# Designs tried in a protein design run: peptides against a protein of PDB entry 6A30. Part 73

Target 1, 150 residues: chain A of PDB entry 6A30
Amino acid sequence: AQDADNVLQPIMDLLDSNLTLFAKICEKTVLKRVLKELWKLVMNTMERTIVLPPLTDQTMIGTLLRKHGKGLEKGRVKLPSHSDGTQMIFNAAKELGQLSKLKDHMVREEAKSLTPKQCAVVELALDTIKQYFHAGGVGLKKTFLEKSPD

## One batch from the design tools (peptide; made by RFdiffusion4, then SolubleMPNN)

Design b2_p19_7_s4 (from b2_p19_7, 11 letters changed)
Fold by OpenDDE base, seed 1:
Structure b2_p19_7_s4 (fold): chain B 150 residues (1-150), chain A 19 residues (1-19)
Amino acid sequence: as target 1 above (150 residues)
Amino acid sequence: SEVVELLKPPVQELMEKAL
């Protein structure tokens, strides 16, 4: 449980910060689409993170989040104009796209089969994130979250 | 989990405001 929370906390902090911004800028339909893309991103990030050794993961997530977080902190104070909001979504999407490209450049280090311990941490982390994105029924539908490759 | 309980209220509030 604690290991899962340690892996999730940086991701959840990023999600909370970004979702707060998107909820203010986006219409409901756009926000739902953004949530779906964020869900996919989180799943892809977790898939990669868990394949990495647990000790390097906090540093890599922390470094990835630190590189991206420095860009977001400057945006928190100014209510972005409608133009700035679109640019922030575009920048976020570009950053998401770079995270996707990081998928291609993260060399398939040998698909080290997750240890049973790592699998258990992943499952717990996935359940936690599913609950977060479901948000008591106001977020993403359970059926959408469950159809995502576990 | 503790993380879910901490983040559920903010997400719920944001989604309710977006509805």
Scores: peptide ipSAE 0.040, ipTM 0.619, DockQ to the pose 0.073
Fold by OpenDDE base, seed 3:
Order: C-alpha cells, then structure tokens, then sequence
Structure b2_p19_7_s4 (fold): chain B 150 residues (1-150), chain A 19 residues (1-19)
C-alpha cells in the first residue's frame, strides 16, 4: 500500500494541477477529451514505470512531466483567449502523442515478467487511478476505464 | 487509498463546476 501511494502521489499531484487548469479553461466536452488523454498518459506512464526499474523512472517521468510542466509557470493566468487555450491543449495533445511514439521505442526492452509483488502494486495503483478518474461518477465512466489496456 | 481520498474532493468540485 505505501509503495503504491509513493508511486501514485507524484502522478496524482500532476493530475490535480492539470485538472485544475483544464477545468478553468476548457468547456465540458473539451475537458472530457482532456481527461481521456490524461487517462491514456497515466496508463502509459504506469506501464513504463512498472516495466522499467522504479527509481530511474520517477526521475524520467518527473523530468518528462517537468519538461511539459515548465510552460505552466505560476504566472498570473491571464485567461488565455479561447484560441490560446485551444492551442495549449493542442500542443499538450501533440506532446502526449509524441509520448505514445516513445512507447514504441521503449517496448523493445524485454517485458520482464513482473514479480507477484509488483503485479499486486500495479493492480492496486490501477484501481486507485480508476477511482480518481471516475471521481464519484462525475469523471470518466467506469466502462471506459475498464476497457483501457491493463 | 489516502491519496484518492485527499484528491477526490478537489477533483469532484472541479468537475461539478465544469458540469
């Protein structure tokens, strides 16, 4: 449990920060799309974190997320004009798309079978993240979350 | 999870405001 929380905390902090921003700038339909892309990103990030040794990946994820997050300076969020917000989302989606291509390069390393302990941590982490994205029914539908590749 | 319980209220509030 504690190991899962330690892995999840940085992801959850990132998700909270991004959701706060997106909830302010996005319409409901756009927000739902952003949540779906964030879900995919989290799933891909978890897949990588589990397949790669835990310690180096938190730094890489943190660095990848910081590299993406460095554009989110605490500067007075001038409400970007509707066009600027859309462009930021598009750029974020494009960067997420590039992260998916990075999957093809990393999948080449032998999928070392997770130990039973690692599998249990992953399952717990996945359930926790599913609950987060479901957000008591106001977030993503359970059926969508369950159809995501485990 | 303690993490989910801590973050769930803010996420719910944000989603409710966006809805």
Amino acid sequence: as target 1 above (150 residues)
Amino acid sequence: SEVVELLKPPVQELMEKAL
Scores: peptide ipSAE 0.041, ipTM 0.621, DockQ to the pose 0.070
Fold by OpenDDE base, seed 5:
Structure b2_p19_7_s4 (fold): chain B 150 residues (1-150), chain A 19 residues (1-19)
Amino acid sequence: as target 1 above (150 residues)
Amino acid sequence: SEVVELLKPPVQELMEKAL
């Protein structure tokens, strides 16, 4: 449990920050699309993380998320109360683009067979992320989340 | 998970505001 939470916490913090921005800027339909893309990104990131050796992964994800999170903080557009919605969308799109680049910087090391402990951590992490994106039924539908290759 | 419980209310609030 603790290992899963430690891996997920930086991702969850980043997601929460981005969702807060997107919820303010995006229409409902656009927001749902953004959530779906974020889900795919997270799932792909987790898949790569699971394949990577445990010690390098937490540090790499944490460092990459922290570097991109700091890049996001430097890109902390003081939402000027009067910034054109177009500029806000552009900034949000730029942030999503940075998350995508984060995925590309995750070097896939050789897939080691998961130990039973690693499998349990992964399962717990997946369940946690599914619950996050489902958000008590307000977020993404369970049927969509379950169609993602686990 | 502690992480889920901590983030669930914010995510719900955000989604409700977007609805």
Scores: peptide ipSAE 0.045, ipTM 0.632, DockQ to the pose 0.078
Fold by OpenDDE base, seed 4:
Structure b2_p19_7_s4 (fold): chain B 150 residues (1-150), chain A 19 residues (1-19)
Amino acid sequence: as target 1 above (150 residues)
Amino acid sequence: SEVVELLKPPVQELMEKAL
């Protein structure tokens, strides 16, 4: 449990920061789309984190998320005009797209079989993130979350 | 997870406000 929380905390901090911004600037339909893309990103990030060697995981995710999150913190002060919101979504989508491209550059070290402990941590982390994105039913539908390649 | 429970209210509230 604590290991899962340690892995999730940086992701959750990033998600909360981004979702808070997106909830303020996005219409409902756009927000749902953003949530779907964030879900995919989180799933992809988790998939990679699991594949990465244990020693680099917290620092790499934290550094990757902080490197991308630091770009978002600088924009906090101005109430974005409707035009600024679209640009922020575009920039966020671009950053998310760059994170997806980072997929291709992270050397696929051989998917070493996760230890049973690591699998349990990942399963707990996945369930936690699913619950987060479901947000008591106001977020993404369970059917969408379950269709993600677990 | 305590983290989920702590984060659920903000996300849920934001989603409820946005949706």
Scores: peptide ipSAE 0.043, ipTM 0.625, DockQ to the pose 0.073

Design b2_p19_8_s1 (from b2_p19_8, 10 letters changed)
Fold by OpenDDE base, seed 4:
Structure b2_p19_8_s1 (fold): chain B 150 residues (1-150), chain A 19 residues (1-19)
Amino acid sequence: as target 1 above (150 residues)
Amino acid sequence: MTKSQQRIKKLTEELKKAL
């Protein structure tokens, strides 16, 4: 459990920052769409990190997320004016789009078989992220989360 | 409660306000 929590910290930091912002500025339908795109991004990032051996560097997920998350500085959230919200969504969508392009540049290193311990940590991490995006039933539907490639 | 569970709870409350 603690190992999975540690693996998820960089992802959760990114998600907490973005989702807190989007929850404040997005209309309900837009927010649901943003959640779906973030889910896809997280799943793709996790898949690559798992398939790209070795998970030994907690730094790689953190570095990938930090390299692409650097635009969200811990700036004291001044309540953006309504005009700023649209621009922030656009910027976030642009950043998400850039993260998708990172797919093409990561050379498939030969998938080293994860140890049973690493597999268990990844499984628990995936379950935790599914719960996070489900958000007690107000987030994404379980059926949507379960159809995502594990 | 794990840190992740705390974050889930926090997100749940934030989304309940927005959705």
Scores: peptide ipSAE 0.356, ipTM 0.850, DockQ to the pose 0.715
Fold by OpenDDE base, seed 2:
Structure b2_p19_8_s1 (fold): chain B 150 residues (1-150), chain A 19 residues (1-19)
Amino acid sequence: as target 1 above (150 residues)
Amino acid sequence: MTKSQQRIKKLTEELKKAL
């Protein structure tokens, strides 16, 4: 459980920040669409991470997320005008798009067989992310989350 | 409660307000 939390923390930090923003600025249908696209992105990223070299560097997911996070420090929470909301969505989409670039730089190293412990951590992490996107039934439907992102 | 579970709970409450 703790190991899964540690693995998920960087992803969850990104998701929490972006989803909190989107929940404030997006209409319901748009927010659901964003959730679906984020789900696909996360699943694709995790699938690649599972196929990629051993879970040793918690740093790689964290470092890729950290390098771009420096810019959003100081600004006083003015309610974003409609124009500001679009720019915030664009910026958030750009940050999410960098997760897709992580997809391209993750060279298919030889699928080192995950140890049984690593498999258990991954399974728990996947279940936790499904629960996160399901959000007690308010988010994505279980039937959608159980479908392999083709 | 794990940190992830706390975050799930928080997101759930935020999404309930928006959805």
Scores: peptide ipSAE 0.364, ipTM 0.857, DockQ to the pose 0.738
Fold by OpenDDE base, seed 1:
Structure b2_p19_8_s1 (fold): chain B 150 residues (1-150), chain A 19 residues (1-19)
Amino acid sequence: as target 1 above (150 residues)
Amino acid sequence: MTKSQQRIKKLTEELKKAL
């Protein structure tokens, strides 16, 4: 449990910050679309992190998240005027787009077999992130989360 | 509760207000 929490901590920090903002500024239909796109991004990132050796990736994801997270701290959330909300969504989409570009540069290192302990941590992490996106039934549907390629 | 479970609860409450 604690190991899974440690693995999820960086991604949860990113998701909490962005989803809290989007929940405040987006209408229901837009927010659901954002959740679906974030789910796809998270699953693609996790799939790659699982296939890559655990030690280098926590540092790379942590460094990437730390490099991009430093941009969010300096934004004193002035209540966006109607014009500022669109720019914030555009900037957030640009940041998410950069995470998508990380998709192209992660060289497939040879899939090392996960130890049974690592498999258990990954399974727990996947269950936890599914619960996060389900959000007690107000988020994504279970059927959508279960049909996602693991 | 784990830290992740606490975050899930918080997000659930925030999304319930928005959705």
Scores: peptide ipSAE 0.330, ipTM 0.839, DockQ to the pose 0.683
Fold by OpenDDE base, seed 5:
Structure b2_p19_8_s1 (fold): chain B 150 residues (1-150), chain A 19 residues (1-19)
Amino acid sequence: as target 1 above (150 residues)
Amino acid sequence: MTKSQQRIKKLTEELKKAL
């Protein structure tokens, strides 16, 4: 459990910051679309990080997500006026589009077999992140989350 | 309760306000 929390900490820090912002500025359908794209990105990043060299660098998933998140200045979000909100959504959508390009730059290293302990940590991490995106039924549907490649 | 579970609860409450 603690190991899974440690692995998820950098991802959840990023997701909490972004989803809190998007929840404030996006209408319902846009927010659901953003959640789906973030889910796909997280799953793809986790899958590749699991298949790529040892999970020892907690920093890699966090760094991969952070290297592309560098465009979100921690600007003290003054509640933007309605006009500023649209520009922020556009900028956030542009940043999400850039995050999709991360897919092309991730080097496929040889899939090293995880130890049984590492597999258990990954499974727990995946279950936890599914629960996070489900958000007590308010977020993504379970059927969508279960159909996503693990 | 794990730190992750606390974050899930927080996100749940934030999304309930928005959705």
Scores: peptide ipSAE 0.374, ipTM 0.862, DockQ to the pose 0.716

Design b2_p19_8_s2 (from b2_p19_8, 9 letters changed)
Fold by OpenDDE base, seed 5:
Structure b2_p19_8_s2 (fold): chain B 150 residues (1-150), chain A 19 residues (1-19)
Amino acid sequence: as target 1 above (150 residues)
Amino acid sequence: MTKSQQRIEKLTEELKKAL
């Protein structure tokens, strides 16, 4: 449990910041689309990080997500006027589009077999992220989350 | 309650306000 929380902490910090922003500025259908794209990104990043060298670098998922998150200046978000909200959505969509290009730059290192302990931590981490994106039924549907390649 | 569980609850409440 604690090991899974430690692995998830950097991802959840990023997701909490971005999803809180998107929840404020996006209408419902846009927000659902953003959630789906973030889910795919997180799953792809986790899959690649699990297949890539030992989980010891908590820094890699956090750094991969942070290297692309550097465009979100921690600007004290004054509640933007309706016009500023559209520009922020456009900028956020552009950043999400850049995150999709991260897919092409992630080196496929050889799939090292995870130890049984590492597998258990990953499974718990995946379940926790599924619960996070489901958000008590308000977020993504369970059927969508379960069809994602694990 | 784990830190992750607390974050899930917080996000759930934030999304309930938005959706």
Scores: peptide ipSAE 0.298, ipTM 0.818, DockQ to the pose 0.717
Fold by OpenDDE base, seed 4:
Structure b2_p19_8_s2 (fold): chain B 150 residues (1-150), chain A 19 residues (1-19)
Amino acid sequence: as target 1 above (150 residues)
Amino acid sequence: MTKSQQRIEKLTEELKKAL
């Protein structure tokens, strides 16, 4: 459990910041779409990080998310005017797009077999993220989350 | 409750307000 929390901290910091913003500025249908795209991004990022050895103590996820998350300074979220919301979505989408490009620069190191402990941590991390995106039933549908490639 | 679970709960409440 604690190891999974440690793995998830950087991704949750990114998600909490972005989803809190999107929840405030997006209409319901737009927010659902954003959640789906974020889910895909998270799954793709996790898949690559799990396949890329080694899980050194500071998870490559943490380093990747920290490299890209450094742009989200703790600016006191002044309620953006309606015009700022669209620009913030655009900027967030651009940042997410850059995360997708980071895909191409991660050298496929040979998938070293995860230890049974590492597999258990990853499974728990995945389940926790599924719960996070499900958000007590108000987020993404379980059927959508379960159809995502594990 | 894990830190992750607390974050899930917080997000759930935020999304309930928005959705």
Scores: peptide ipSAE 0.296, ipTM 0.813, DockQ to the pose 0.718
Fold by OpenDDE base, seed 1:
Structure b2_p19_8_s2 (fold): chain B 150 residues (1-150), chain A 19 residues (1-19)
Amino acid sequence: as target 1 above (150 residues)
Amino acid sequence: MTKSQQRIEKLTEELKKAL
C-alpha cells in the first residue's frame, strides 16, 4: 500500500492540480473528454514506467514533473478573465503535449521481469488510479477503464 | 485511509460539483 502511494504521488500531484483547475473552468462534456485523454496519457506513462527499472524512474518522473511543475507554482491563480481561461487550457494542452513527446524518447530498455512484489505494487497502483478516474461514479465509467489495455 | 484514498475522495467531491 505505502509503496503504491509513493509510486502514484507524482502522478496524482499533477492530476490533482490540473483536474481541480479543469473542474472549475470546463463544462461537463469538455471535462469528460479531458478525463479520457488524461486516462490514456496516464496509462501510457505507467506502462512505460513499469517496463523501466524502478529506481531510475521515480527520479526521472519526479525530475520531469518537477521541471514542469515549477512552471505551475509561479502562476498565482488570478481568476482567469474569459481570455485567460483559453490561454490556460492552451498551456495545459502544451504541457500534456510535451508528455506525449516523452513517448518518443523513452528508449525501450529491455523489459526486465517484475518481481512478485513489484507486480503487487503495480496492481495496487492500477486499481488506485482506476478508482481515481472513476471518482465515485462521477468520472469515467468502469467499463471504459476496464477495456483500456493494461 | 491511505494518502491516495484521501485524494480520491477530495477529487470525487470536486468533480461532483462540476459534473
Scores: peptide ipSAE 0.260, ipTM 0.795, DockQ to the pose 0.744
Fold by OpenDDE base, seed 3:
Structure b2_p19_8_s2 (fold): chain B 150 residues (1-150), chain A 19 residues (1-19)
Amino acid sequence: as target 1 above (150 residues)
Amino acid sequence: MTKSQQRIEKLTEELKKAL
């Protein structure tokens, strides 16, 4: 339950900000079109939230990298000559490029292995958002909501 | 009832009034 609330929080902030405004300013026909576009945006946001490791995992990867970096014993750093500065920048850029690839690989692996807990949270979140957009039958049709690819 | 469910119910009622 609490994990589902955490996943839904960004989506609800989006809904609170946009739907309350559109409900006041739009005619019924325009509002229905806006709801369809917001549904797509919500689904894309959910997909990104599920597929992208939570922003907390970037901090965890940074912490994990910091934890493994503590094993470098203080070997006597010989002062590198002037040519070594450019090579260090190049190596740092190469490491940043490898970190980007590793991040993309980890994001892709996490997307493949949603834990049963994560699946249950996603299902609950999706059902809740479907109920919201259906609005007791006044909003979007169930058939439209079920055909939207996640 | 979760905080999320309460927010969804509130917005659902507002949407029902507007549509």
Scores: peptide ipSAE 0.310, ipTM 0.832, DockQ to the pose 0.692

Design b2_p19_8_s3 (from b2_p19_8, 10 letters changed)
Fold by OpenDDE base, seed 3:
Structure b2_p19_8_s3 (fold): chain B 150 residues (1-150), chain A 19 residues (1-19)
Amino acid sequence: as target 1 above (150 residues)
Amino acid sequence: MTASEERIKKLTEEMKKAR
């Protein structure tokens, strides 16, 4: 349990600040859309950190953020103020682009097969982050969290 | 209660207050 908490701490520190802000400024419909995009980003980042060797190329996360950011804009989410809310989400997405730096704090497991201990930590970390995004039932649905973000 | 459980509880409470 403590090992999984330590692995998640940098991600949760970033998510706590941003999601607390979004919960204050966004309507529930907007907030759910933001949560879905953040979930995809977090899962893709975790998968790349665990499965893929450290992609040194910051350009891929920038491209993912740009692709997801454009997807967020095309959703006719009536942000209460079109300019400020979109800019805040864009700025938060830019801060989430620093999730690439979070990669340096997540266990750089070399492309070696995960040990049974590492597998157990990853499984617990994935379950914990799913519970985090579910947020006692007010966040994302369990059925959505069980699907691949791809 | 783990640190993660506390964070989940806090987020749940904040999101329940969302409009």
Scores: peptide ipSAE 0.510, ipTM 0.915, DockQ to the pose 0.705
Fold by OpenDDE base, seed 4:
Structure b2_p19_8_s3 (fold): chain B 150 residues (1-150), chain A 19 residues (1-19)
Amino acid sequence: as target 1 above (150 residues)
Amino acid sequence: MTASEERIKKLTEEMKKAR
């Protein structure tokens, strides 16, 4: 459990910041759409991180998310004016769009077989992040989360 | 409660406030 939490920390830090903002500024329908796009991004990022060289460097997920998340400075959430909300969504979507481009630069190294322990950590991490996006039933539907984003 | 469970709870409460 703790290992899965450690793997998810960098992702959840990014998600918590963005989703808290989106929950404040978006209607439920828009919020659900944003959640779906974030889910696809997270799944693609996790899949690549798992298929790419061994998860030994907790720093790589953190660095990848931090390199792309650097634009989300810990700025005191000033209550954005209503006009700022749309621009923030657009900026966040741009930042998330740049995460998708990271796909093209990651050379497929040979998929090293994960150890049974690493597989168990990844499985628990995936289950935990599904629960996170489900958000006690107010987020994404379980049926959507169980489908491959591909 | 794990750190992730706490985050899930927090997000759930924030999303419940969404209109």
Scores: peptide ipSAE 0.499, ipTM 0.910, DockQ to the pose 0.722
Fold by OpenDDE base, seed 1:
Structure b2_p19_8_s3 (fold): chain B 150 residues (1-150), chain A 19 residues (1-19)
Amino acid sequence: as target 1 above (150 residues)
Amino acid sequence: MTASEERIKKLTEEMKKAR
């Protein structure tokens, strides 16, 4: 359990910050659409990460997210601040765009065989993140989360 | 409760408040 929590921590930090904001500013229908797109992005990222080198380097996802997070400071596009809400949505969309770029930069390295322990951690991590996106039934439907994101 | 369970609970409560 703790190992799965540690693996998910960087992803959850990013998701919590964005989804908490979206939950406050978006209508329920918009929020559901955002959740679906985030789910696809997260699943594609996790699939690549699981096929990529051993989960031992929690530093790599955290460092990749942190390296791309530092790029957010320099891109101060002075869009005219008409409404604080529109700028927040634009900034959040920009952050989501950076996650998409992260997907493209994850080079598929040779599939290393996971140890039984690593497989169990990954399985628990996947179940946990499905529960996160289900959000006690107010999030995505279980039937949607059980389908391939492809 | 694990840290993830706490996060799930928090998100659930925030999403319930969504209009």
Scores: peptide ipSAE 0.495, ipTM 0.909, DockQ to the pose 0.672
Fold by OpenDDE base, seed 2:
Formats: structure tokens, C-alpha cells, sequence
Structure b2_p19_8_s3 (fold): chain B 150 residues (1-150), chain A 19 residues (1-19)
């Protein structure tokens, strides 16, 4: 459990900040659309991570996400208190776009077989992120989360 | 409660406030 939490922490740090903003500025249907797009992005990133494990260490996903996340914190333009909601969404989308760059970095690593322990961590991480996007039933439907993001 | 569980709870609460 703790290993899965450590793997997800950088992703969740990015998602928490942006989803909290979106929950404040978007109505429910727009928010659900944002969640669907984020789900696809996260799942595609995680799938590549599983197929092309840079996971010499459980920390590699965390380290890659943290490197991109720290680059993002430095790029976190303090949204001017007077920025239009459109500009806030644009800035948040730009931040989320860094997850796509993470995907491109992961594709360059040789596919390594996961150990049984790494598989268990990934499975738990996948379950946890599904629960995160379900958000106690106010997020995405379970039936949507169980389908391929493609 | 794990850190992830706490994050899920927090997100759930924030999402419930959405219009």
C-alpha cells in the first residue's frame, strides 16, 4: 500500500491542485469532461509505464513525475487574482500537459519485466487511481473506469 | 488511512461542492 501511495503521490499532487481549481470554476458536466480527458491521459501514461517500465526502482515513476512536477511548480504562474476563468483553465491545462511529456520520456526506456512485487504495486496503484477518479461516486462512473481509455 | 485515501476523501468533498 505505501509503495503504491509513493508511486501515485506526484500524479495526485498535480491532479489535486488542478481538480480543486476545476471543481470551483466548472459546472458538473464540464468537470466530468475534464475528468474523462485526464483519465485517458493518466491511463495512457501508466500503461506505457507498465509496458516500458523505467521501474528499476518503485521511485522512478515518482522521480519522473517529481522532476516534471517541480518544473511545473516553478512554472506555476501565480494566477493573477484578476485572471479570467478561461486563463485559469488554460494555465491548468498547460500544467496537465506536462503529463504528456512524461509519457514521451518513458517510451525511450527498454521494456523490462516487472517483478511480482512491482506487479502488485502497479495493480494497487491502478485500483487507487480508479477510486480517485470515481471520487466517492461524484466523479467518473465505475463502468467508464473499467473500460479501455482508447 | 493512507495518504491516497485521504486525497480521495478530499477530492470527493471538493467535487461535491461543484455546481
Amino acid sequence: as target 1 above (150 residues)
Amino acid sequence: MTASEERIKKLTEEMKKAR
Scores: peptide ipSAE 0.494, ipTM 0.910, DockQ to the pose 0.711

Design b2_p19_8_s4 (from b2_p19_8, 7 letters changed)
Fold by OpenDDE base, seed 4:
Structure b2_p19_8_s4 (fold): chain B 150 residues (1-150), chain A 19 residues (1-19)
Amino acid sequence: as target 1 above (150 residues)
Amino acid sequence: MTESEKRIKELTEKLKEAK
């Protein structure tokens, strides 16, 4: 459980700031679309970082997300004016796009077989992320999350 | 409660408040 938490912390740090912002400024339908794209991004990032490169103690996910998430200033989200909301979405989308580009630059190393312990950590991490995106029913539907490649 | 579970709860409340 603690190992899974360690893997998830950088992801959650990235998501918390963005999801909080999007929840405030987006209409429900737009928010759901954003959540779906974020879900895909997270799943793709996890797949490449965990399955392709060796799981190092400080998960490459954490390092990658920290390197690219450093642009998310922990700035106190001042209540943005409506005009600022669109720009913030654009900036957040740009940052997320950079995460996607990083994915494309990751060389496909031979998928090393994960140890049983590593598999258990990944499984727990995935379940936790699904719960995170479901957000007690206000986020993505469980059926959508379960159909996603994991 | 794990730290992740705590963060899930916090996010859930934030998303509820935004609706």
Scores: peptide ipSAE 0.259, ipTM 0.798, DockQ to the pose 0.806
Fold by OpenDDE base, seed 3:
Structure b2_p19_8_s4 (fold): chain B 150 residues (1-150), chain A 19 residues (1-19)
Amino acid sequence: as target 1 above (150 residues)
Amino acid sequence: MTESEKRIKELTEKLKEAK
């Protein structure tokens, strides 16, 4: 459990700020679309970082997410006017695009077989992330999360 | 309650308030 929490902390740090911002500035339909794209990005990043390198490269996800998450600085998010909201969405989309490009640079190292301990950590991490994106029914539907490739 | 469970609960409440 503690190992899974350690893996998830950097991801949750990035997502907490972004999801809170998107919830404030996006309509419900737009928010759901953003959540779906974020879900795909997170799943793809986890597959590459957990399945390909040994769990020791947790620092790489954290560093990648931190390098790209730095743009969402501390600012007391003055609810931007509609024009400012559009610019924030554009900036967030640009950051997501950079994460996607970084995904392409993650070397397909040969998938080493996960140890039973690593598998248990991955399963727990995936279940926790599903709960996170479901957000007590406010986020994505469970049926969507279960159909997505883990 | 794990730290992750706590953060999920906090996020859930924030998202409910934003609706």
Scores: peptide ipSAE 0.235, ipTM 0.785, DockQ to the pose 0.805
Fold by OpenDDE base, seed 5:
Structure b2_p19_8_s4 (fold): chain B 150 residues (1-150), chain A 19 residues (1-19)
Amino acid sequence: as target 1 above (150 residues)
Amino acid sequence: MTESEKRIKELTEKLKEAK
């Protein structure tokens, strides 16, 4: 449990910041699309990190997500005036485009065999992140999350 | 309750408030 939490904390820190912003600025259908793309990105990143040596794992997920998150300045989102809202949506759409391009550049590495302990940590981490993206029914549908390759 | 469970709960409430 603690090992899974340690792996998830950097991901959740990034996702909390992004999802909070997107929830404020995006219409429901746009938000769902953003969540789906973020889910795919997280799953692909986790899959690759699991294949890589444990010492590079936390740094690589955090670095991969940070390298692509560099466009989201941690600026205190001043409640945008109507004009600021349009610019924020445009910036969010641009960031989504960058995330989609990232997916295409992510080389699928062949999964190395994990130890039973590592498998248990990964399974727990995956269950937790599915719950995170489901967000008590407000986020992604369970059917979508369960159909995603784990 | 794990830290991750707390984060899930907090996110859930934030997303509910945004709708």
Scores: peptide ipSAE 0.250, ipTM 0.794, DockQ to the pose 0.788
Fold by OpenDDE base, seed 1:
Structure b2_p19_8_s4 (fold): chain B 150 residues (1-150), chain A 19 residues (1-19)
Amino acid sequence: as target 1 above (150 residues)
Amino acid sequence: MTESEKRIKELTEKLKEAK
C-alpha cells in the first residue's frame, strides 16, 4: 500500500492541480473529454514506468513533473476574467502536449519481468488510479476504465 | 485510509461541487 502511494503521489499532485482547475472552468462534457485524455496519458506513462527499473522511475517521473511543474507557479488563481480563462486552457493544453511529447522520447528499455511484489504494487496502483478517475461516479465510467488496455 | 484514498475523496468532493 505505501509503495503504491509513493508511486501515485507525483501523478496525483499533477492531476489534482489540473483537474481542480478544469472542474471549475469546464462544463461536464468538456471535463469528461479532458478526463479521458488524461486517463490515456496516465496509462501510457504507467505502462512505460512499470517496464523501467523501479529506482529510476520515481526519479524520472519526479524530475519530469518537477521540470514541467516549475511552470505551474503557485499563481494565486485569481478568478480569470473571461479572457484569462482561454489563456489558462491554452497553457494547460500546452502542458498536456508536452507530456505527450514525452511519449516519443521514452526509449523502450527491455521489459524486465516484474517481481511478485512489484506486480502487487502495480495492481494496487492501477486500482487506485481507476478509483481516482471514477471519482465516486463524477468522473469516468467504470466500463470505460475497465475496457482500457491495461 | 491511505493518503491516496484521502485524495480521491477530496477530488470527488471538489468535482461534485463543480456541477
Scores: peptide ipSAE 0.224, ipTM 0.777, DockQ to the pose 0.818

